# Peptides against a protein of PDB entry 7AL2: the designs that were tried, part 13

Target 1, 85 residues: chain A of PDB entry 7AL2
Amino acid sequence: YEIMLIRPKTIDDINYVVDQVLEESNPVILDLSFLEKESPANFKLAGEKIKQMRSNYGAEALLLSRCNDKNLIIIAPKGVSLVRK

## One batch from the design tools (peptide; made by RFdiffusion4, then SolubleMPNN)

Design b1_p10_8_s3 (from b1_p10_8, 5 letters changed)
Fold by OpenDDE base, seed 4:
Structure b1_p10_8_s3 (fold): chain B 85 residues (1-85), chain A 10 residues (1-10)
Amino acid sequence: as target 1 above (85 residues)
Amino acid sequence: SAEQEVFSLF
């Protein structure tokens, strides 16, 4: 698999993340800082998509880093294990 | 752990 990196800015970007995780089985490291700042609605949508992938498709997601200008999250498809120590 | 469940972010 490939690890995708994206800072989504649009709904199309959010849907691209979903496609990468569910269709391509690629983990995605995404920075939600743009959506968090610029579009509360799309930020909420991104969160709902993450929850849906977790609940319905066995994806895992973890917050990697949160600071003033970054909101880094990894989403792994079913079969790729995320382990925290 | 310094990492957090993404569910808590929203």
Scores: peptide ipSAE 0.255, ipTM 0.812, DockQ to the pose 0.537
Fold by OpenDDE base, seed 1:
Structure b1_p10_8_s3 (fold): chain B 85 residues (1-85), chain A 10 residues (1-10)
Amino acid sequence: as target 1 above (85 residues)
Amino acid sequence: SAEQEVFSLF
């Protein structure tokens, strides 16, 4: 698999993340800071998509970093485990 | 809030 990195700005980007996780089985490291600042609606949508991937497809999500101007999350498909040591 | 919804994931 590949690890994708993206800072979503549009609904298309959000759907890209979903496609990468569910169809391509690629983990995605995404920065939600743009949506958080610029589009509360799409920020919420991104969160809902993450919830759906977790609930319906066994994806895992981990908050990597949250600070000013950073909102980094890794989303892993069911086939890739996230391990905290 | 949208913030609360997203960060409640973690």
Scores: peptide ipSAE 0.362, ipTM 0.859, DockQ to the pose 0.155
Fold by OpenDDE base, seed 2:
Structure b1_p10_8_s3 (fold): chain B 85 residues (1-85), chain A 10 residues (1-10)
Amino acid sequence: as target 1 above (85 residues)
Amino acid sequence: SAEQEVFSLF
């Protein structure tokens, strides 16, 4: 698999993340800082998609970093486990 | 809120 890195800015980007996780089985490292700042609606949508992938498809999500300019989350498909040391 | 929606997942 590949690890995708994206800072989504649009609904198309959010759907791209979903496709990568569910269709391509690729983990995605997300920076949600743009959506958090620019679109509360799309930020909420991104969260709903992550929640759906976790609850319905066995994806795992982990918060990597939240700071002034980054909001980093990794979302991994069912076949890839995330382990915190 | 949108923040609560996202960060409650972790």
Scores: peptide ipSAE 0.367, ipTM 0.861, DockQ to the pose 0.157
Fold by OpenDDE base, seed 3:
Structure b1_p10_8_s3 (fold): chain B 85 residues (1-85), chain A 10 residues (1-10)
Amino acid sequence: as target 1 above (85 residues)
Amino acid sequence: SAEQEVFSLF
C-alpha cells in the first residue's frame, strides 16, 4: 500500500480520502485545518465520513497533532494497525 | 458543533 498525504479543501477531496481508504486500502494522513477555518459544514462532513469508515468498514483513526494552525489525523484501512507505544 | 464532531473521534 501507499501512504497518502492530503489537506482537503472541497467535498471532492473528502470523497477522494474515502476512496483511498476503502477502495485502494491506503492509509491517509490528512490536515483538516483548511476545512476547520474555511468551511464548518465540510469540516463536520469530513468527521462524519471518518465515523462511517470506522463503524462500517473497520477503519482506525488517530489524532497526530492539534495546535492553533494544524489538525493532523491518520486514517488506516482494516488490516493496517495503528499502535501507540 | 463541527469541532466536537471531529475531535470526539479520539
Scores: peptide ipSAE 0.370, ipTM 0.863, DockQ to the pose 0.156

Design b1_p10_8_s4 (from b1_p10_8, 6 letters changed)
Fold by OpenDDE base, seed 1:
Structure b1_p10_8_s4 (fold): chain B 85 residues (1-85), chain A 10 residues (1-10)
Amino acid sequence: as target 1 above (85 residues)
Amino acid sequence: SASQEVFDLF
């Protein structure tokens, strides 16, 4: 698999993340800071998509870093384990 | 808030 990195800005970007996780089985590291600042609606949508991937497809999501500049999350498909040592 | 709601997922 590949690890994708993206700072989503549009609904298309959000859907890209979903496709990468569910269709391509690629983990995605995303920065939600743009959406949080510029589109609360799409920020909420992104959160809902993450929740859906977790609930319905066994994806895992982990908050990597949250600060004023970055909201970094990794989403892993079911086949990729996120391990905290 | 919507922001809090999203980050409560983590």
Scores: peptide ipSAE 0.435, ipTM 0.883, DockQ to the pose 0.153
Fold by OpenDDE base, seed 5:
Structure b1_p10_8_s4 (fold): chain B 85 residues (1-85), chain A 10 residues (1-10)
Amino acid sequence: as target 1 above (85 residues)
Amino acid sequence: SASQEVFDLF
C-alpha cells in the first residue's frame, strides 16, 4: 500500500481521503488545520466521514499532533493496524 | 463545537 499525505481544503479533498482509505486501502495522514480555521462546516464534514469509516468499515484513526497550524491525524484502513507504544 | 466533536474521536 501507499501512505497518502494531504491537507484538505475542499469537499473534493475530503472525498479523496475517503476514496484512498476505503477503495485503495491506503492509510492517509491528513492535516485538518485548514478546514478547522477556514470552514467549520467542512471540518465537521471531515469528522463525520472519519466517524463513518471507523463505524462502518473498521478504519482506525489516531491523532498525531495538534497545535496552532497543524492538526495531524492518521486514518488507516481495516487491514492496517495503528499501534501506539 | 465542531472542533471538539472531531477531537473527541481520539
Scores: peptide ipSAE 0.444, ipTM 0.886, DockQ to the pose 0.159
Fold by OpenDDE base, seed 4:
Structure b1_p10_8_s4 (fold): chain B 85 residues (1-85), chain A 10 residues (1-10)
Amino acid sequence: as target 1 above (85 residues)
Amino acid sequence: SASQEVFDLF
């Protein structure tokens, strides 16, 4: 698989993340800082998509870093395990 | 808030 990195800025980007995880089975490292700052609605949408992928498709998500200008999350499809040591 | 709702996932 590939590990995708994206800082989504649009709904299309959010849907791209969903496609990568669910259809391509690729983990995605997300920076949600743009959405959090620029669009609370799309930020919430991104969160809902993450929740749905976890609940309905067995995806896992882990917060990697949250600071002033970065909001990094990894989401992995079912079959790719995220382990916190 | 929207932020709290998202980060409550983790």
Scores: peptide ipSAE 0.444, ipTM 0.886, DockQ to the pose 0.157
Fold by OpenDDE base, seed 3:
Structure b1_p10_8_s4 (fold): chain B 85 residues (1-85), chain A 10 residues (1-10)
Amino acid sequence: as target 1 above (85 residues)
Amino acid sequence: SASQEVFDLF
């Protein structure tokens, strides 16, 4: 698999993330800072998609960093384990 | 808020 890095800005970008996780089985590192600042509606949508991937497909998600400038999250497909030591 | 809903996932 590959690890994808993306700062989504549109609904198309959000759906691209879903496709990468569910269809390509690639972990994705997301920066949600653009959506949170520029589109609260699409920010909420991104969160809903993450929740759906966790609930329905066994994806796992962790918050990597949250500060004033960045909201970094990793989401991994089922079969890729995320471990905090 | 929309922000809290998203970050409550983690």
Scores: peptide ipSAE 0.448, ipTM 0.886, DockQ to the pose 0.156

## One batch from the design tools (peptide; made by RFdiffusion4, then SolubleMPNN)

Design b1_p11_1_s1 (from b1_p11_1 with E4K T6L)
Fold by OpenDDE base, seed 3:
Structure b1_p11_1_s1 (fold): chain B 85 residues (1-85), chain A 11 residues (1-11)
Amino acid sequence: as target 1 above (85 residues)
Amino acid sequence: ESEKLLEEITD
């Protein structure tokens, strides 16, 4: 598999993340800082998509970094294990 | 609220 890195800015970017996780089985490292600051509606949408992937497809997600100007999350498909040490 | 949403979507 490949690890994708993206800072989504549009709904198309959000759907790209969904395709990578569910169709390509690739982990995605997301920087949600743009959506959080510039589009609260699309930030919420991205969150809903992540919830759905976790609830319905066994995806896992971990917070990597959070501060005033960063919002990094990794989401992995069911076949990839994420471990916090 | 952003912090609450982040808590909900991360393990």
Scores: peptide ipSAE 0.679, ipTM 0.935, DockQ to the pose 0.893
Fold by OpenDDE base, seed 4:
Structure b1_p11_1_s1 (fold): chain B 85 residues (1-85), chain A 11 residues (1-11)
Amino acid sequence: as target 1 above (85 residues)
Amino acid sequence: ESEKLLEEITD
């Protein structure tokens, strides 16, 4: 698999993340800082999509970094295990 | 709330 990196800005970007995780089985490292600051509605939408992928498809998500400039989360498909030590 | 949402979507 490949690891995709994206800072989503649009709904199309959010759908791209979903496609990468569910259809391509690729983990995605996404920076949600743009959506959080510029589009609360799309930030919420992104969160809902992640919840759905976790609940319905066995995806996992882990917070990588949280600061003023970054909101980094990795979401991995069911076949890729995310482990925090 | 963004912090609450992040808590909900991450392990």
Scores: peptide ipSAE 0.681, ipTM 0.935, DockQ to the pose 0.875
Fold by OpenDDE base, seed 5:
Structure b1_p11_1_s1 (fold): chain B 85 residues (1-85), chain A 11 residues (1-11)
Amino acid sequence: as target 1 above (85 residues)
Amino acid sequence: ESEKLLEEITD
C-alpha cells in the first residue's frame, strides 16, 4: 500500500481521504489545520467522515501532532496496525 | 469545538 499525505481544503479533498482509506486501503496522514481555521463546517464534516470510517469500517486514527500550525492525524484502514510507543 | 472533535476521532 501507499501512505498518502494531504492537507485537505475542500469537500473534494475530504472525499479523497475517504476513497484512499476505504477503496484503496491506503493509510492517510492528514493535516486538518486548514479546515479547522478556514471552514468549521468542513472541519466538522471531516471529523464525521473519520468517525464513520472508524465505526463502520474498522479504521483507526491517531493524533500525531497538535500545535498552533499543525493538526496532524493518521488514519489507517482495517488491517494496518497503528501502535503508540 | 475542535478539541472535543479531535478527542472523538482519535484513539
Scores: peptide ipSAE 0.681, ipTM 0.935, DockQ to the pose 0.894
Fold by OpenDDE base, seed 2:
Structure b1_p11_1_s1 (fold): chain B 85 residues (1-85), chain A 11 residues (1-11)
Amino acid sequence: as target 1 above (85 residues)
Amino acid sequence: ESEKLLEEITD
């Protein structure tokens, strides 16, 4: 698999994340800082999509970094285990 | 609220 990196800015980007996780089985490291600052509605939408992937498809999501300028989350498909050592 | 949402969507 591939690890995708994206800072989503549009609904298309959000749907791209969903497609990567669910259809391509690729983990995605995403920076939600743009949506958080520029589009509260799309930030909420991204959150809802992540909730759906976790609840319905067994995806895992971890917060990697939370700073003023970044909001990094990794979302992994069911087949990829995220382990903190 | 962003912080609440982040807690909801992360393990």
Scores: peptide ipSAE 0.680, ipTM 0.936, DockQ to the pose 0.888

Design b1_p11_1_s2 (from b1_p11_1, 5 letters changed)
Fold by OpenDDE base, seed 5:
Order: structure tokens, then sequence, then C-alpha cells
Structure b1_p11_1_s2 (fold): chain B 85 residues (1-85), chain A 11 residues (1-11)
């Protein structure tokens, strides 16, 4: 598989993340900082999509980095294990 | 609220 890196800015980007995780089975490292700052509505939408992927498809998500400039999360499809040490 | 949502979506 591939690991995708994206800083989503639009609904199309959010749907791209969903497609990568569910259809392509690719982990995605995403930076939600743009949505958090520029579009609270789309930030919420992105979060809802991630919750749905976790609840319905066995995806996992880990917070990688949280600071003023970054909101990095990795989302992994069911077959990829995420381990925090 | 961002922090609440982040806590909900990440393990």
Amino acid sequence: as target 1 above (85 residues)
Amino acid sequence: EAEKLLNEITE
C-alpha cells in the first residue's frame, strides 16, 4: 500500500481521504489545521467521516502532533495496525 | 469544539 499525505482544504479533499482509506486501503497522514482554522463546519465534517470510518469499517486513528500550526492525524485502514510507544 | 472532536476521533 501507499501512505498518503494531505492537508485537506475542501470537501473534495475530505472525500479523497475517505476514498484512500476505504477504497484503496491506504493509510493517510492528514493535517487538519487548515480546516480547524478556516472552516469549522468542514473540520466537523472531517471528524464525522473519521468517526464513521472507525465505527463502521474498523479504521484506526492516532494523533501524531498537536500544536498551533499542526493537527496531524494518521488514519489507517483495518488491516494496518497503529502502535503508540 | 476542536479538542473535544479530536479526542473523539483519535485513540
Scores: peptide ipSAE 0.663, ipTM 0.932, DockQ to the pose 0.927
Fold by OpenDDE base, seed 3:
Formats: structure tokens, C-alpha cells, sequence
Structure b1_p11_1_s2 (fold): chain B 85 residues (1-85), chain A 11 residues (1-11)
């Protein structure tokens, strides 16, 4: 598999993330800082999509970095193990 | 709220 890195800015970007996780079975490292600051509605939408992937498809998500100007999350498809040490 | 949402979607 490949690890995708993206800072989504649009709904199309959010749907691209979903396709990468569910169709391509690729982990995605997301920087949600743009959506959080510039589009609260699309930030919420991205969160809902992640919840759905976790609930319905066995995806997992870990927070990588969070501060005033950062919001990094990794989403992994079922079968790719995420371990926090 | 952003922090609440982040807590819900991340382990």
C-alpha cells in the first residue's frame, strides 16, 4: 500500500480521502487545519466521513499533532494496524 | 465543537 498525504480544502478533496481509504486501502495522513479555520461546515463533514469509515468499514484514526495551528490525523483502512507506544 | 469532534474520531 501507499501512504497518502493531503491537506483537504474542498468537498472533492474529502471524497478523495474516502476513496483512498475504502477503494485503494491506503492510509491517509490528513492535515485538517485548513478546513477547521476556513470552512467549519466542511470540517464537520470530514469528521462525519471519518466516523462512518470507522463505524462501517473498520478504519482507525489517530491524532498525530494538535496545537494552535496544526491538526494532523492518520486514517488507516482495516488491516493496517496503528499502534501508539 | 472541534475538540469534541476530534476526540470522537480519533483513538
Amino acid sequence: as target 1 above (85 residues)
Amino acid sequence: EAEKLLNEITE
Scores: peptide ipSAE 0.660, ipTM 0.931, DockQ to the pose 0.873
Fold by OpenDDE base, seed 1:
Structure b1_p11_1_s2 (fold): chain B 85 residues (1-85), chain A 11 residues (1-11)
Amino acid sequence: as target 1 above (85 residues)
Amino acid sequence: EAEKLLNEITE
């Protein structure tokens, strides 16, 4: 698999993340900082999509970094294990 | 609000 990196800015970007995780089975490292700052609606949408992937498809999500300028999360499809040591 | 959502979607 490939690991995708994206800082989504649009709904198309959010749907791209969903496609990568569910259709391509690729982990995605995403920075939600743009949506958090610029679009509360799309930030919420992104969160809902992640919750749906976790609930319905066995995806996992871990927070990688949280600061004023970054909101980094990794989303892994079922079959790719995320382990915090 | 953002923190609440982040807590819901991450481990």
Scores: peptide ipSAE 0.662, ipTM 0.932, DockQ to the pose 0.875
Fold by OpenDDE base, seed 4:
Structure b1_p11_1_s2 (fold): chain B 85 residues (1-85), chain A 11 residues (1-11)
Amino acid sequence: as target 1 above (85 residues)
Amino acid sequence: EAEKLLNEITE
């Protein structure tokens, strides 16, 4: 698999993330900082999509970094294990 | 709330 890196800005970007995780089985490292700051609605939408992927498809997600300018999360498809030690 | 949502979606 490939690891995709994206800072989504639009709904199209959010849907791209979903496609990468569910259709391509690629982990995605997201920077949600743009959506958090510029579009609370799309930030919420992104969160809902992540919840759905976790609940319905066995995806996992963990926080990589949280600061003023970054909100980094990795989302992995069911076949890729994320372990926090 | 962003922090609440982040807590819900991450391990």
Scores: peptide ipSAE 0.663, ipTM 0.931, DockQ to the pose 0.850

Design b1_p11_1_s3 (from b1_p11_1, 6 letters changed)
Fold by OpenDDE base, seed 4:
Structure b1_p11_1_s3 (fold): chain B 85 residues (1-85), chain A 11 residues (1-11)
Amino acid sequence: as target 1 above (85 residues)
Amino acid sequence: EADKLLDEITE
């Protein structure tokens, strides 16, 4: 698999993340900082999509970094284990 | 509120 990196800015970008995880089985490292600051509605939407992928498809998600300029999360499809030690 | 959502979606 490939690891995709994206800072989503639009709904199309959010859907791209979903496609990468569910259709391509690629983990995605995404920076949610743009949506958090510029579009609370799309930030919420992104969160809902991640919840759905976790609940319905066995995806996992970890917070990688949280600061003023970055909100980094990795989301992995079922079969790619994310472990925090 | 953003942090609340992050807590819900991350392990």
Scores: peptide ipSAE 0.646, ipTM 0.927, DockQ to the pose 0.895
Fold by OpenDDE base, seed 1:
Structure b1_p11_1_s3 (fold): chain B 85 residues (1-85), chain A 11 residues (1-11)
Amino acid sequence: as target 1 above (85 residues)
Amino acid sequence: EADKLLDEITE
């Protein structure tokens, strides 16, 4: 698999993340900081999509970094284990 | 609000 890196800015970007995780089985490292600042609606949408992937498809998501201008999360498809030591 | 959502979507 590949690890995708993206800072989503649009709904198309959010759907790209969903496609990568569910259809391509690729982990995605995503920075939600743009959506958080520029579009509360799309930030919420991204969150809902992630919750759905976790609840319905066994995806996992971990917070990698949280600061003033960064909101970095990794989401992994079922079968790719995320472990925090 | 954002932090609340992050808590919901991350383990």
Scores: peptide ipSAE 0.647, ipTM 0.928, DockQ to the pose 0.913
Fold by OpenDDE base, seed 2:
Structure b1_p11_1_s3 (fold): chain B 85 residues (1-85), chain A 11 residues (1-11)
Amino acid sequence: as target 1 above (85 residues)
Amino acid sequence: EADKLLDEITE
């Protein structure tokens, strides 16, 4: 598999993340900082999509970095192990 | 609220 990196800005970008996780079985490292600042509605949408992938498809998600400038999450498809030490 | 949502979606 590949690890995709993206800072989503649009609904198309959010759907790209979903496609990468569910159809391509690729983990995605995403920076949600743009959506958080510029589109609260799409930020919520991104969150709901991640919840759905976790609930319905066994995806896992870890917070990588949270500070003033960053909002980094990795979401992995079922079968890819994410471990926090 | 961003931090609340982040808590819900991450381990």
Scores: peptide ipSAE 0.646, ipTM 0.928, DockQ to the pose 0.925; fails the geometry check
Fold by OpenDDE base, seed 3:
Structure b1_p11_1_s3 (fold): chain B 85 residues (1-85), chain A 11 residues (1-11)
Amino acid sequence: as target 1 above (85 residues)
Amino acid sequence: EADKLLDEITE
């Protein structure tokens, strides 16, 4: 598999993330800082999509970095183990 | 709230 890195800005970008996780079985490193600052509605949508992938497909998500100007998470498909030490 | 949503999403 490949690890994708993306800072989504549009709904198309959000759907691209879903496709990478569910269809390509690739983990995705997400920088959500743009959506959080510029589109609260699409930020919420991205969160809902991640919840759905976790609930329905066994995906896992881990916070990588959070501060006043950062919002990094990794979302991994079932079968890719995420471990926090 | 963004932080609350992140808490719900991430492990």
Scores: peptide ipSAE 0.644, ipTM 0.927, DockQ to the pose 0.925

Design b1_p11_1_s4 (from b1_p11_1, 3 letters changed)
Fold by OpenDDE base, seed 3:
Structure b1_p11_1_s4 (fold): chain B 85 residues (1-85), chain A 11 residues (1-11)
Amino acid sequence: as target 1 above (85 residues)
Amino acid sequence: ESEELLKEITE
């Protein structure tokens, strides 16, 4: 698999993330800082998509970095183990 | 609320 890195700005970007996780089985490192600041509605949408992938497809997600300027999360498909030490 | 949503979606 490949690890994708993206800072989504549009709904198309959000759907691209879903496709990468579910169809390509690739982990995705997301920077959600743009959506959180510029489009609260799409930020919520992105969160709902992640919740759906976790609930329905066994995806997992970890927070990588959180501060005023960053919002980094990794979302991994089922079969890729995420471990926090 | 952003912080609560982040808590819900992350391990």
Scores: peptide ipSAE 0.659, ipTM 0.930, DockQ to the pose 0.879
Fold by OpenDDE base, seed 4:
Structure b1_p11_1_s4 (fold): chain B 85 residues (1-85), chain A 11 residues (1-11)
Amino acid sequence: as target 1 above (85 residues)
Amino acid sequence: ESEELLKEITE
């Protein structure tokens, strides 16, 4: 698999993340800082998509970094285990 | 609330 990196800005970007995880089985490291600051609605949408992938498809998500300029989360498909030690 | 949503996503 490939690990995709994206800072989503649009709904198309959010759907790209979904496609990468569910269709391509690629983990995605995403920076949600743009959506959080510029589009609360799309930030919520991104969150709902992540919840759905976790609930319905066995995806998992892990917070990587949280600061003023970054909101980094990795979401991985079912076949890729995310472990925090 | 963004912090609550992030908590739900990552826990």
Scores: peptide ipSAE 0.661, ipTM 0.930, DockQ to the pose 0.731
Fold by OpenDDE base, seed 1:
Structure b1_p11_1_s4 (fold): chain B 85 residues (1-85), chain A 11 residues (1-11)
Amino acid sequence: as target 1 above (85 residues)
Amino acid sequence: ESEELLKEITE
């Protein structure tokens, strides 16, 4: 599989993430900082999509970095293990 | 709101 890196800016980007995780079975490293600052509605949408993938498809998500200018999360499809050492 | 949402999706 591939690990995708994206900073979503549009609904199309959000749906791209969903497709990568659910259809392509690729982990995605997300920077949600743009949506959080520029589109609260799409930030909420992105969060809802992640919750749905976790709840309905067994995806996992971990916070990688949270600071003043970053909001990094990795979401992995079921079958790809995320291990914190 | 954003912090709570982030907690929910990564907890």
Scores: peptide ipSAE 0.661, ipTM 0.931, DockQ to the pose 0.794
Fold by OpenDDE base, seed 2:
Structure b1_p11_1_s4 (fold): chain B 85 residues (1-85), chain A 11 residues (1-11)
Amino acid sequence: as target 1 above (85 residues)
Amino acid sequence: ESEELLKEITE
Protein backbone atom coordinates (compact mmCIF):
# COMPACT_ATOMS: atom_id res chain seq x y z
CA TYR B 1 0.00 0.00 0.00
CA GLU B 2 0.88 3.65 -0.24
CA ILE B 3 0.64 6.29 2.45
CA MET B 4 -1.18 9.30 1.13
CA LEU B 5 -0.61 12.82 2.36
CA ILE B 6 -3.24 15.47 1.86
CA ARG B 7 -4.47 18.73 3.27
CA PRO B 8 -8.06 18.62 2.10
CA LYS B 9 -9.63 21.82 0.91
CA THR B 10 -12.76 20.67 -0.91
CA ILE B 11 -15.45 18.06 -0.76
CA ASP B 12 -13.65 16.32 -3.61
CA ASP B 13 -10.59 16.08 -1.39
CA ILE B 14 -12.66 14.62 1.41
CA ASN B 15 -14.11 12.03 -0.91
CA TYR B 16 -10.61 11.31 -2.17
CA VAL B 17 -9.61 10.44 1.40
CA VAL B 18 -12.56 8.11 1.71
CA ASP B 19 -11.69 6.45 -1.56
CA GLN B 20 -8.07 5.99 -0.56
CA VAL B 21 -8.95 4.39 2.73
CA LEU B 22 -11.88 2.24 1.71
CA GLU B 23 -11.22 1.40 -1.93
CA GLU B 24 -7.44 1.54 -2.19
CA SER B 25 -6.71 0.42 1.38
CA ASN B 26 -4.15 3.17 1.74
CA PRO B 27 -3.50 4.97 5.01
CA VAL B 28 -3.95 8.70 4.75
CA ILE B 29 -2.19 11.35 6.75
CA LEU B 30 -4.37 14.39 6.49
CA ASP B 31 -4.08 17.91 7.74
CA LEU B 32 -7.53 19.19 8.62
CA SER B 33 -6.32 22.69 9.40
CA PHE B 34 -7.58 24.20 6.16
CA LEU B 35 -11.09 22.90 6.57
CA GLU B 36 -11.13 23.79 10.24
CA LYS B 37 -10.33 27.39 9.45
CA GLU B 38 -11.97 27.93 6.10
CA SER B 39 -15.03 25.70 6.06
CA PRO B 40 -16.62 24.62 9.32
CA ALA B 41 -19.23 22.74 7.33
CA ASN B 42 -16.67 20.71 5.41
CA PHE B 43 -14.62 20.20 8.55
CA LYS B 44 -17.67 18.66 10.13
CA LEU B 45 -18.27 16.61 7.01
CA ALA B 46 -14.72 15.30 7.08
CA GLY B 47 -15.17 14.36 10.70
CA GLU B 48 -18.39 12.55 9.96
CA LYS B 49 -16.73 10.63 7.14
CA ILE B 50 -13.95 9.56 9.48
CA LYS B 51 -16.51 8.47 12.06
CA GLN B 52 -18.29 6.45 9.42
CA MET B 53 -15.09 4.78 8.26
CA ARG B 54 -14.28 3.85 11.84
CA SER B 55 -17.76 2.66 12.70
CA ASN B 56 -18.65 0.82 9.53
CA TYR B 57 -15.36 -0.34 8.05
CA GLY B 58 -12.99 -0.80 10.96
CA ALA B 59 -10.74 2.09 10.07
CA GLU B 60 -8.54 3.56 12.77
CA ALA B 61 -7.83 7.22 13.31
CA LEU B 62 -5.08 8.75 15.39
CA LEU B 63 -4.21 12.32 16.16
CA LEU B 64 -0.61 12.91 15.16
CA SER B 65 -0.17 16.58 15.86
CA ARG B 66 -2.34 19.35 17.16
CA CYS B 67 -1.17 22.90 17.45
CA ASN B 68 -2.28 26.36 16.47
CA ASP B 69 -1.76 25.85 12.75
CA LYS B 70 -1.76 22.09 12.41
CA ASN B 71 -4.32 19.35 12.70
CA LEU B 72 -2.70 16.12 11.57
CA ILE B 73 -4.59 12.86 11.70
CA ILE B 74 -3.74 9.48 10.28
CA ILE B 75 -6.61 7.33 9.13
CA ALA B 76 -5.74 3.72 8.44
CA PRO B 77 -7.87 1.09 6.77
CA LYS B 78 -8.78 -2.16 8.40
CA GLY B 79 -5.79 -4.44 8.26
CA VAL B 80 -3.25 -1.70 8.83
CA SER B 81 -2.65 -1.37 12.53
CA LEU B 82 -1.56 1.83 14.16
CA VAL B 83 0.71 1.23 17.12
CA ARG B 84 2.25 3.75 19.44
CA LYS B 85 5.38 2.50 21.19
CA GLU A 1 -17.22 22.27 17.88
CA SER A 2 -13.78 21.31 16.58
CA GLU A 3 -12.20 19.96 19.72
CA GLU A 4 -15.13 17.76 20.56
CA LEU A 5 -15.29 16.40 17.04
CA LEU A 6 -11.56 15.69 17.00
CA LYS A 7 -11.89 13.89 20.29
CA GLU A 8 -14.70 11.77 18.94
CA ILE A 9 -12.89 10.70 15.79
CA THR A 10 -9.54 9.97 17.45
CA GLU A 11 -10.72 8.53 20.75
Scores: peptide ipSAE 0.662, ipTM 0.931, DockQ to the pose 0.750

Design b1_p11_2_s1 (from b1_p11_2, 4 letters changed)
Fold by OpenDDE base, seed 1:
Structure b1_p11_2_s1 (fold): chain B 85 residues (1-85), chain A 11 residues (1-11)
Amino acid sequence: as target 1 above (85 residues)
Amino acid sequence: SEELLLSVADK
């Protein structure tokens, strides 16, 4: 698999993340900072998609970094384990 | 929001 890195700005980008996780089985490092500040609606949508991937498809999501300018989450498909040591 | 972020991802 490949690890994708994306800072989504549009609904198309959000759907791209979903495709990468569910169809391509690629982990995605996701920077939600743009959506959070530019589109509360799409920020909420992105969160809902992540929840759906976790609930319905066994994806895992881990917060990597949170500060005033960063909002990094890794989303891993089922079969790719995220381990915190 | 912080609440939303924490609801979608573990920390």
Scores: peptide ipSAE 0.319, ipTM 0.851, DockQ to the pose 0.926
Fold by OpenDDE base, seed 4:
Structure b1_p11_2_s1 (fold): chain B 85 residues (1-85), chain A 11 residues (1-11)
Amino acid sequence: as target 1 above (85 residues)
Amino acid sequence: SEELLLSVADK
């Protein structure tokens, strides 16, 4: 598989993330900082999509970094384990 | 929203 990196700005970008995780079985590292700052609605939507992938498809999500200008989360499809040591 | 982040991802 491939690891995708994206800083989503639009609904199309959010749907791209969903496609990568669920259809392509690729982990995605997301920077949600743009949505958090520029679109509370799409930020909420992105969060809901992540929760849906976790609840319905066995995806895992891990916070990588949270600071002033970055909000990094990795989303892994079922079968790709995220392990914290 | 920090609450939203906590609801979607583990730390």
Scores: peptide ipSAE 0.316, ipTM 0.851, DockQ to the pose 0.902
Fold by OpenDDE base, seed 3:
Structure b1_p11_2_s1 (fold): chain B 85 residues (1-85), chain A 11 residues (1-11)
Amino acid sequence: as target 1 above (85 residues)
Amino acid sequence: SEELLLSVADK
């Protein structure tokens, strides 16, 4: 698999993330800082999609970095283990 | 929001 990196800005970008995780089985490192600042509605939508992937498809999500201007999360498809040591 | 991040991702 490949590890994708994306800073989504649109609904199309959010759906691209879903496709990468569910159809391509690729982990995605997301920077949600743009959506959080520029579109509360799409930020909420992105969160809902992540929760759906976790609940319905066994994906895992781990917060990598959170500060005032950073918002990094990795989403891994089922079968890719995320381990914090 | 911080609350949303906590609800979607582990730390």
Scores: peptide ipSAE 0.318, ipTM 0.850, DockQ to the pose 0.930
Fold by OpenDDE base, seed 2:
Structure b1_p11_2_s1 (fold): chain B 85 residues (1-85), chain A 11 residues (1-11)
Amino acid sequence: as target 1 above (85 residues)
Amino acid sequence: SEELLLSVADK
């Protein structure tokens, strides 16, 4: 698999993340800082999509970093285990 | 929000 890195800015970007995780089985490192700042609605939507992937498809999501300029979350499809060492 | 983040991802 490939690991995708994206800072989504649009609904199209959010859907791209979903496609990468569910269709391509690629983990995605997401920076949600743009959405959090610029679009509360799309930030909420992104969160809902992540929850749905976790709940319905067995994806895992782990918070990597939360600071002023970054909101990094890795989303891994089922079969790719996230392990903290 | 922080509450939303906590609900979408583990730490």
Scores: peptide ipSAE 0.318, ipTM 0.850, DockQ to the pose 0.891

